# Peptides against a protein of PDB entry 4N7V: the designs that were tried, part 97

Target 1, 222 residues: chain A of PDB entry 4N7V
Amino acid sequence: TLRSITSPLVAHRLKPIRQKTKKAVVSILDSEEVCVELVKEYASQEYVKEVLQISSDGNTITIYYPNGGRGFPLADRPPSPTDNISRYSFDNLPEKYWRKYQYASRFVQLVRSKSPKITYFTRYAKCILMENSPGADFEVWFYDGVKIHKTEDFIQVIEKTGKSYTLKSESEVNSLKEEIKMYMDHANEGHRICLALESIISEEERKTRSAPFFPIIIGRKP

## One batch from the design tools (peptide; made by RFdiffusion4, then SolubleMPNN)

Design b2_p19_3_s3 (from b2_p19_3, 7 letters changed)
Fold by OpenDDE base, seed 3:
Structure b2_p19_3_s3 (fold): chain B 222 residues (1-222), chain A 19 residues (1-19)
Amino acid sequence: as target 1 above (222 residues)
Amino acid sequence: EIELEGIEREEWRKIAEEL
């Protein structure tokens, strides 16, 4: 099943974006829906031959073929649905579209990893917890130039000199120079605080059922 | 601050190859 391969994408709170590749254009709309436009080139012109429009919660997929499959000239936004419209739930999506859904999902996940959910200013750094999950990316921009980027898979460090390296194991983290460990300790503390605040705020958001509280900014640059 | 008008080429390329 598709569910065994990926979870429904989540585009809530993401800003609109449009990204073009050779084969497709992927967009997040103002509605927070996600569109994959499959592009074909004919006589040096690009045409949208197929569109997957995915709901913000990833559970509904609308597929249509512009101009009866002949295609519509590529524009600055997805073409309007006109012909051959099909609507599927995530669990009922035909296998032929799974790859395209995964494409959209990975794009959304990438955007989420670059979308601030919580910005937290400390005395020494700007800390940012991103929207992706599980294991949201966490970035720390120290005011003195050091940067730490934590992901589910690795920690990237950029030192004052511009030297950059990636840590992929606990042993590598433990082998850091004492000076760098101080930055790491601060980063970890900021991370812990952001996660704690995320939990508390999310719970309050659930209770009130009001407009989204995120993204939020805590503090300001000194 | 993060700009959401584009995605870094390398990261996007990897996703594009999966289509």
Scores: peptide ipSAE 0.165, ipTM 0.788, DockQ to the pose 0.024
Fold by OpenDDE base, seed 1:
Structure b2_p19_3_s3 (fold): chain B 222 residues (1-222), chain A 19 residues (1-19)
Amino acid sequence: as target 1 above (222 residues)
Amino acid sequence: EIELEGIEREEWRKIAEEL
């Protein structure tokens, strides 16, 4: 099943973006829907031959073929559906479209890893918890120039000198210079606080059933 | 200071090649 390969994509709270590749254009719309436009070149003009429009929660997929499959000239936005429209749920999506859905999902996940959910200003750094899940990316931008980027898989450190390295194990973290450990300790504290706040705010958001509380900014730059 | 528009990075390139 598709579910065994990937979960429904989640595009909530993401800002609009449009990215073109050789074979396709992927977009997050103002409506937070996700579109994959399959592109073909003909007579030095690019045409959209197929469109997958995915709901913001990833559960509904609308597929259509512009101009009866003849294609629509590539523009700055997806073409409107006119004919040959099919609507599927995530669990009923034909296998022939799974690869394209996965493509959209991975793109959205990448965008989420770059989209601030919580921005927390400390005395020493700007901390940012991103939207991706599980294991959201966490970035710390120290005001003195040090940068720490935490992902589920690694920790990247950029020192004041510009020296950059990646840590992939606890042993490597423990072997850091004492001065760098201080930055890491601060980063970890900020991370803990952001995660705690995320939990609290999410719970309140659930209870109120109001507009989204995120993204949120806590504190201010000194 | 997060920039999305310049997302044609290594991560995106890898995803794009999978289509």
Scores: peptide ipSAE 0.168, ipTM 0.788, DockQ to the pose 0.024; fails the geometry check
Fold by OpenDDE base, seed 2:
Structure b2_p19_3_s3 (fold): chain B 222 residues (1-222), chain A 19 residues (1-19)
Amino acid sequence: as target 1 above (222 residues)
Amino acid sequence: EIELEGIEREEWRKIAEEL
């Protein structure tokens, strides 16, 4: 099943973006829907032959073939759906479209890992919790130039000198120089606070059922 | 085209090759 290889993509709260490659163009629209345009070249002109339009919650996939399959000239936005449209739920998507859905999902996940959900200013740093899940990326930009980037898989450190290295285990973290440990301790505290606030704010958002509370900014730069 | 700051070309290139 498709569910065994990926979960429905989530594009809520993401800003519009359009990214072109040789074979495809992927977009997040103002409506927070995700579009994959499959591109073919003919006589030195690029044409959109197939479009997958995925709902913001990833559960509905609309597929259409511009100009009855003849293709539509590539433009600055996806072509509008025509009269020959197919609509599928996530669990009923034909297998021939699974790879294209996975492509869209991975792109959205990348965008989420670069999209601020909570920005928290401390006395020493700007902390940012991102939108991706599970294990959202967390970045700490210290005002003196040190940077720490935490992911589910690793911790990257950039020192004042520009020296950069990656930590992949607790033993490596424990072996850090005392000066760097101080930055790590601050980063961890900021991370804990952001996660706690995310939980509390998400619960209030659920109760009120109003406009999204995120993204939010907490504190101010000194 | 609208680009999101913070997405490196190399990260996107890797995903694009999977299509």
Scores: peptide ipSAE 0.164, ipTM 0.787, DockQ to the pose 0.024
Fold by OpenDDE base, seed 5:
Structure b2_p19_3_s3 (fold): chain B 222 residues (1-222), chain A 19 residues (1-19)
Amino acid sequence: as target 1 above (222 residues)
Amino acid sequence: EIELEGIEREEWRKIAEEL
């Protein structure tokens, strides 16, 4: 099943973007829907032959073929759907479209990993909790030039000198120089705070059913 | 090609090649 390969993508709170590649253009629209435009070149002109439009919650996929499959010239936005539109739920999406959905999903996940959900300014650093899940990316930009990037899989450290390295286990973290451990401790504290705030704010959002509270900025840059 | 602000080229390249 598609679900065994990927979960429904989530594009909520993401800013509109458009990324062109050789074979496709992927967009997050103002509506927070995600579009995959399949592109083919003919006579030095690029045409959109197929469009997958995915709802912001990933559960509905609308597929259409511009100009009855003849294609529509590539533009600055997806072509509007006209006739012969197919609509599927996530669990009913034909297998022939799974790869394209995965493509969209991975793109969205990447964007989410670069999209601030909580920005927290401390005395020493700018901390950013990102939108991706599970295990949201967490970045710490120390004002003195040190950077720590935490992901679900690793921790990347960039020292003042520009020296960079990746830590993939607790043993490696424990083997850090004492100076770097100080930065790590601060990063971890900032991370804890952001996660706590995320939980509290998310609960309030659930209770109030109001407009989204995220993204938020806490504190001020010194 | 368009490059997304804040997203490293190599990170996107890996995804792009999978289509």
Scores: peptide ipSAE 0.160, ipTM 0.781, DockQ to the pose 0.023

Design b2_p19_3_s4 (from b2_p19_3, 9 letters changed)
Fold by OpenDDE base, seed 2:
Structure b2_p19_3_s4 (fold): chain B 222 residues (1-222), chain A 19 residues (1-19)
Amino acid sequence: as target 1 above (222 residues)
Amino acid sequence: EIELEGIKDKKWEELAKKL
């Protein structure tokens, strides 16, 4: 099943973006829908032959073939759906479209890893918790130039000198020199606070059913 | 604004070739 290889993509709160490759263009629209345009080249002109339009919650996939399947010239936005439209739920999507859905999902996940959900200013750093899940990316930009980037898989450190390295285990973190440990301790504290605030704010969103509270900025740069 | 360096790389292009 498609569900065994990926979950429905989630594009809520993401800003519009358009990324072109040779074979495809993937977009997040103002509506927070996600479009994959399959591109073919004929006589040095690019045409959109197929479009997958995915709802912001990833659960509905609309597929259409522009200009009766002849293709529509590639433009700065996806072509509008025509009357010949197929609509599928996530669990009923034909297997022939799974690779294209996965492509969209991976793109959305990457964008989420670069989209701030919580920005928290401390005395020493700007901390940013991103939108991706599980294990959201967390970045700490110290005002003195040190940077720490935490992901689910690793921690990257950039020192004042520009020296950079990646840590993949607790033992490597414990082997850090004392001055770097101080930065790591601060980063970890900021991370803990952001996660706690995310939980509290998300619960309030659920209760009030109001407009999204995220993204949010807490504190200010000194 | 979103940092696009991680999106506009060789890895992403290679993934697109599989479509």
Scores: peptide ipSAE 0.135, ipTM 0.801, DockQ to the pose 0.020
Fold by OpenDDE base, seed 4:
Structure b2_p19_3_s4 (fold): chain B 222 residues (1-222), chain A 19 residues (1-19)
Amino acid sequence: as target 1 above (222 residues)
Amino acid sequence: EIELEGIKDKKWEELAKKL
């Protein structure tokens, strides 16, 4: 099943983006929908032959073929759907479209990993919890130039000297120099606070059922 | 088909950094 390969993409709160590759254009729209435009070149002109329009919650996929499959000239936005529209739920998406959906999903996850959900200024650093899930990216930009980037898979450290290295296990973290451990401790504390705040704010958001509370900024640079 | 490897393209990374 598609679900065994990927979860429904989540594009809520993401800013509009349009990214072109050789074979496709992927877009996050103002509506927070995600579009994949399949691009073909003919006579030195690029045409959109197929469009996958995915809802912001990833659960609805609308597929259409501009101009009956003849294609529509590539423009600054996806072409409007025609009368020849197929609509699928996530769980009913034909297998032939799974790779394209996965492409959209991975792009959205990438964007989410770079989209601030919580920005928290401490005495020593700017901490940023990102939108991706599970295991949101967490970046700490220390005012003295040290950077720590935590992901679900690794921790990247950039020291004042510009030396950069990646930690993939707790043993490696425990083997850090004492001075680096101090930065790591601060980063971990900031991370804990951001996660706690995320939980609290999300709960209040659920209760009020109002407009999104995120992204949020807490504190200011000293 | 669409190249899934394009996610690793510097262009995507650069765009994401500008968010």
Scores: peptide ipSAE 0.072, ipTM 0.692, DockQ to the pose 0.027
Fold by OpenDDE base, seed 5:
Structure b2_p19_3_s4 (fold): chain B 222 residues (1-222), chain A 19 residues (1-19)
Amino acid sequence: as target 1 above (222 residues)
Amino acid sequence: EIELEGIKDKKWEELAKKL
């Protein structure tokens, strides 16, 4: 099943973006829908031959073939769905479209990992919890130039000198220089706070069913 | 603001070839 390969993508709160490759263009729209445009080149002109438009919650996939399959000239946005439109639920998506959906999902996940959900300014750093899940990326930009980037898989450290390294185990973290451990401790505290706030705010958001509370900014740059 | 450098990576070209 498609679900065994990927979960429905979630594009809520993501800003519009468009990424072109030779074979495809993937976009997040103002509507927070995600589009994959399949591109073919004829006589030095690029045409969109197929479009997958995926709902913001990933559960509905609309597929259409511009100009009756002849293609529509590639533009700065996906062509409007006009001809031969098919609509599928996530669980009913034909297998031939799974790779394209997965492509969209990977793109959304990447964008989410770079989209601030909570920005928290401390005395020493700008902390950012990102939108991706599970295990959201967490970045700490210290005002003195040190950077720590935490992901589910690793911790990347960039020191004042520009020296960078990746930590993938507790042993490696424990082997850090004492001065770097201080930065790590601060980063971890900021991370804890952001996660706690995310939980509290998300619960309130659920209760009120109001407009999204995220992204939020807490504190100010000193 | 979204950090676009990581998004505009050439890896997407390779992934798109698999479509």
Scores: peptide ipSAE 0.133, ipTM 0.803, DockQ to the pose 0.021
Fold by OpenDDE base, seed 3:
Structure b2_p19_3_s4 (fold): chain B 222 residues (1-222), chain A 19 residues (1-19)
Amino acid sequence: as target 1 above (222 residues)
Amino acid sequence: EIELEGIKDKKWEELAKKL
C-alpha cells in the first residue's frame, strides 16, 4: 500500500514556493495545496502534461491532464484543471501515481525541515525548531559562531574555526571535547524547552480552534 | 525563510529523474 511507504503529506503553515527540475515542477500554493507538474519538452518548449494537486492534509489527490493530454505551456503557476480530472483519496490512489506522490511528499518534508515552527532566543543562542515530523529538525546558532544542527539521524557541528563534522552515534557524541559538550548541553536544553512549548501551545490551539499560533518567536536576541 | 540552495541539491535532482 501507499501508506506502507509514506504517510500523507502535511503542508499546513508552509509558505508558497515553486521548484523546477528538468522533469517536473513542484509547488506549494497560497492555499497550502501541493502541485506536481510533469514536464515534457517539444521543439524547445516545455509543456505540462500531467498535474497532481494534493490537498494541504495530503488526503485528497486531484489529477488532471492539461489540454486533453496534449500539454499546456509551462508557466509561472500550474495550469487550471480543465480536462480529464480524477479525484482520489490517499488510500485509493492508483499505484502508477505513487512515485509522484512520494516526490511531493519528500519535497514537502524538505521544506518543513527548513521552516521555523518555534524560534527561541536564549542568552547564548538562537534556537529553531522546524516543522517536520516526527523528530523535527532543531538548529542552534550560538552568537559566538558555533552552530549545531540536530536531525532524527545525525548531529552536525560547526565550530568557531569553521570546522564542520557530523555525529551519527552516541559514542561519537560522548567523545566530543568538553568545550563542545557545553554547547551540546545548551542545545539539548533549548531543544527540550521548544518541544515542551510546542506541546503546550498546540494544546491551547486545539482548545481555542482559532487561527494557527505557529510560527512563534520567543524572546529576543540579546 | 526557506533556503532555496538546500532544495536545489543533487539529491533532489536525482529524485526528480525517477518520475
Scores: peptide ipSAE 0.127, ipTM 0.798, DockQ to the pose 0.021

Design b2_p19_4_s1 (from b2_p19_4, 8 letters changed)
Fold by OpenDDE base, seed 4:
Structure b2_p19_4_s1 (fold): chain B 222 residues (1-222), chain A 19 residues (1-19)
Amino acid sequence: as target 1 above (222 residues)
Amino acid sequence: SDLEEFEKKLEEERKKEIE
């Protein structure tokens, strides 16, 4: 099933963006819907032959073929649905479209991993909790130049000297130089705080059921 | 991959914003 390959994408709170590749254009719209435009080239002109428009919660997929399948000239936005429109739920999406949905999902997840949800300024660093899930990316930019990037899978450290390395296990973290451990401790504290605040704010957001509270900024750069 | 290239671009842009 598609669900065994990927979860429904979530584009809520993401800013509009449009990224072109050789064969496709992926967009997050103002509506927070996601569009995958499949592009073909004819006589040095690019045409959109197929569009997958995915709802912001990833659960509804609208597929259409512009201009009766002849294609619509590539523009600065997806063509409007007019011909050969099909609507699917996530769980009944035909397998032929799974790869394209997966691509959209990966794109959105990537954007989410670079989209601040909580920005927290400490005395020593700018901490950023990102939108991706599960295990949101957490970046710490120390004012002295040290950077720590935590993901669900690894921790990347960039030292003042520019030396960069990736830690993938607890043992590697424990083997860090003492001076680096201090940065890691601060990063972990900031991370804990951001997660705690995320939980509290999300709960209030749920109760209110109104406009999103995120992204938020806590504190200011000293 | 295309996504890897995009990721690189995103990272470069974010770096400019943070610095």
Scores: peptide ipSAE 0.338, ipTM 0.852, DockQ to the pose 0.783
Fold by OpenDDE base, seed 2:
Formats: C-alpha cells, sequence, structure tokens
Structure b2_p19_4_s1 (fold): chain B 222 residues (1-222), chain A 19 residues (1-19)
C-alpha cells in the first residue's frame, strides 16, 4: 500500500514555493495545496502533460491531463483543472501515481524541515524548531558562531573554527569535551522549552479554533 | 539529486534570514 511507504503529506502553514526540475515542477500554492506537474519537451517548448494536485492534508489527490492530454505550455503556475479529472483518496490512489506522490511528499517534508515553527531567542543563541514531524528539526545558532543542528537521526555540531562533526548516539554526546557540552546543554534547554511551548500553543489552538498561531517568535536577539 | 539541490537552495535562503 501507499501508506506502507509514505504518510499523507502535510503542507499546512507552508509558504508558497515553486521548484522546477528537468521532468517535473513541484509547487506549494497559496491555498497550501501541492501540485506536481509532469513536464515534457516538444519542439524546444516545455509542456505540462500531467498534474497531481494534492490537498493540504495530503488525503485527496486530483489528477488531470491538461488540454485533453496534449499538454499545456509550462507557465509560472500549474494549469487549471479541466472537466476530465480523477479524484482519489490517499488510500485509493492508483499505484501508477505512487512515485509522484512520494516525490511530492519528500519535497514537502524537506520544506517543512526548513520552515520555522517556533523561533526562540536566548541570551546566547537563536533557537528554531521546524515544522517537520515526527521529531522536528531543531537548530541553534549561537551568536559566537557555534551551530548545533538536531534531527531525529543525528546531531551536527559546527564549532567556531568551522570544524564540523555528527553525533549519532548518546555515548558520543557524552564524550564531547566540556566546552562543547556547555553549548549542547544550552541547545537542549532551548529545545525542551520550544517543545513545551509547542504543546501549550497547540492546545490553545485546539480550544480557540481560530487561525493558526504558528509560526511564532519568542523574544528577540540581544 | 533534485532534492539535494533544492535542499541547498533552502539552506541558503534560510541562512540569509538567520544572519
Amino acid sequence: as target 1 above (222 residues)
Amino acid sequence: SDLEEFEKKLEEERKKEIE
């Protein structure tokens, strides 16, 4: 099943973006829907032959073939859906479209990992909790030049000298020199605070049922 | 890969916003 290889993409709160590759264009629209345009070249002109329009929650996929399948000239936005469209739920998407959905999903997940959800300024660093899930990326930019990037899989440290290394286990973290441990401790504290605030804010969103509270900025650079 | 190139682009844009 498609679900066994990917989850429904989530594009909520993401800013519009359009990325062109050789064979496809992926877009996040103002509506937070995601479009994958299949691009073909004919007579030195690029045409959109197929479009997958995916809802912001990833659960609905609308597929259409512009201009009766003849293709529509590539433009600065996806061509509008025609009357000949197919609509699928995530779990009913034909296998022939799974690769394209996976591509869209990876694209969105990447964007999410670079989209601030919470920005928290401390005395020593700018901390950023990203939108991706589960295990959102967390970045700490210390004002003195040290950088720490935490993901679900690893922790990357960039020292003042530019020396960079990756930590993948708790033992490696515990083996850090004392100076770096201090940065790590601060990063972890900021991370904990951001996660706590995320929980509190999310609960308030649920209760209020208003416009999204995220992204949010806490404090300011000293 | 296409995604790797895009990641670099995103990183560059974010860097500009942070610095």
Scores: peptide ipSAE 0.333, ipTM 0.854, DockQ to the pose 0.774
Fold by OpenDDE base, seed 1:
Structure b2_p19_4_s1 (fold): chain B 222 residues (1-222), chain A 19 residues (1-19)
Amino acid sequence: as target 1 above (222 residues)
Amino acid sequence: SDLEEFEKKLEEERKKEIE
């Protein structure tokens, strides 16, 4: 099943973006829907032959073939759907479209991992909790040049000198130089605070049921 | 891959925003 290889993509709160590749253009629209345009080249002109339009919650996929399948010239946005539109739920999506959906999902997940949900300025660093889940990425940009990037799978450290390394276990973290541990401690504290705030704000957001509260910025750069 | 190239672009743009 499609569900066994990916979950429905989630594009909520993501900014519009359009990325062109050789064979496709993937977009996040103002509506937070995701479009995959399949591109073919004929006589040095690019045409959109197929469009997958995926709802912001990933559960509905609308597929259409522009210009009766003849293709529509590639533009700065997806072509509008006409007649002969197919609509599928996530669990009913034909297998022939799974690869394309998976690509869209990976794209969205990548964007989410680079999209700030909470920005928190401390005395020493700019801390950013990202939108991806589970285990949102967390980045700390220290004002002195040190950078720490935490993911669910690893921690990347970039020192003042530009020296970069990746830590994949608690043992490796414990083996860090004392001065680096200080940065890590600060990063962890910032991370804890962001997670706590996320929980509190999310709960309040749930109660209010208004416009989304995120992204938010807390504090200012000193 | 296409996604890796895109990630680099995203990182470059985001770096400008953070600095």
Scores: peptide ipSAE 0.355, ipTM 0.863, DockQ to the pose 0.802
Fold by OpenDDE base, seed 5:
Formats: structure tokens, C-alpha cells, sequence
Structure b2_p19_4_s1 (fold): chain B 222 residues (1-222), chain A 19 residues (1-19)
């Protein structure tokens, strides 16, 4: 099943973006829908032959073939659907489209990992909790040049000297020199605070049923 | 991969935003 390969993508709160590759263009639209345009080149002109338009919650996939399948010249946005449109639910998506959906999902997840959900300024650093889930990325940019990037899988440290290393276990974290541990402690505190705020704000957002509260900025740069 | 290159691009853009 498609679900065994990937979960429905989630593009809520993501800013519009368009990324072109040789074979495809992936876009997040203003509507927060995701489009995959399959591109073919003919006579030095690029044409969109197929479009997958995926809803912001990933559950609905609309597929169409521009210009009756003849293709539409590649532009700065996906071509509008006209006729011969197929609509599928996530669980009913034909297998022939799974790879394309997976690509869209990976793209969205990557964007989410780089999209601030909570920005928190401390006395020492700019902390950013990202939109990806589960285990959102957390970045800390210390004003003195130290950088810490936490993911679900690892922690990357960039020291003032530019020395960079990755930590993948608690043992490695515990082996850090004391100076770096201080930065880690601060980063962890900022992370805890962001997670706590995320929980509180999300709950209030659910109760209010209003416009999204995220992204938010807490504090200000000194 | 295409995604890896895109990630690099995103990171570069973010660095500019922070700096």
C-alpha cells in the first residue's frame, strides 16, 4: 500500500515555493496544495505532460494531463486543470503514481524541516523549532557563532572555530567538552520551552477554531 | 540527489536570512 511507503503529506502553514528539476517541478501553492509537474523536453522547449495536485492534508490527489495529454509549455505555475481530471483519495491512488507522491512527500517534509514554527530569542541565541513531524528539527544560533542543530536522528554542533561534528548517541553528548555542554544545556532549555509553548498554543488553536496561530516569534534579538 | 541539492539551497537561503 501507499501508506506503507509514506504517510499523507502535510503542507499546512508552508510558504509557497517552486523547485524545478530536470524531470519535474514541485510546488507548494498559495493554497498550500502541492503540485508535481512532470516535465518533458521537445525541440528545446519544456512541456508539462502530467500534473499531480495534492491537497494540503495530503488526502486528495487530483491528476490531469494538460492540453489533452499533448502537454502545456512550462511556466511559472502549474497549468490549470481543464478536462479529463481524475480525483483519488490517498488510499485509492493507483500504484503508478506512488513514486511521484512519495517525491512530493519528501519534498514537503524537507521544506517543513526548514520552516520555522516557533522562533524564540534568548539572551544568548536564536532558537527555532521547525514544522516537521514527528520530532521537529530544532536549531540554535548562538550570537557568538556557535550553532546547534537537533534532529530526531542526530545533533550537529558547529563551534566558533568552524569545527563541525555530529552526535548520534547520549554517550557522545556526554563526551563533549564542558564549554560545549554549556551551549547544549542552553539549547536543550530553549527546546523544552518551544515544545511546551507549541503544546499550549496548539491546544488553544484547537479550541478557538480560528486562523492558524503559527508561526510565532517569541522575544526579540538583543 | 535533487532533494539534497534543494536542501543545500534552502540552507543557504536560511543563512542569508539569519545573517
Amino acid sequence: as target 1 above (222 residues)
Amino acid sequence: SDLEEFEKKLEEERKKEIE
Scores: peptide ipSAE 0.350, ipTM 0.858, DockQ to the pose 0.807

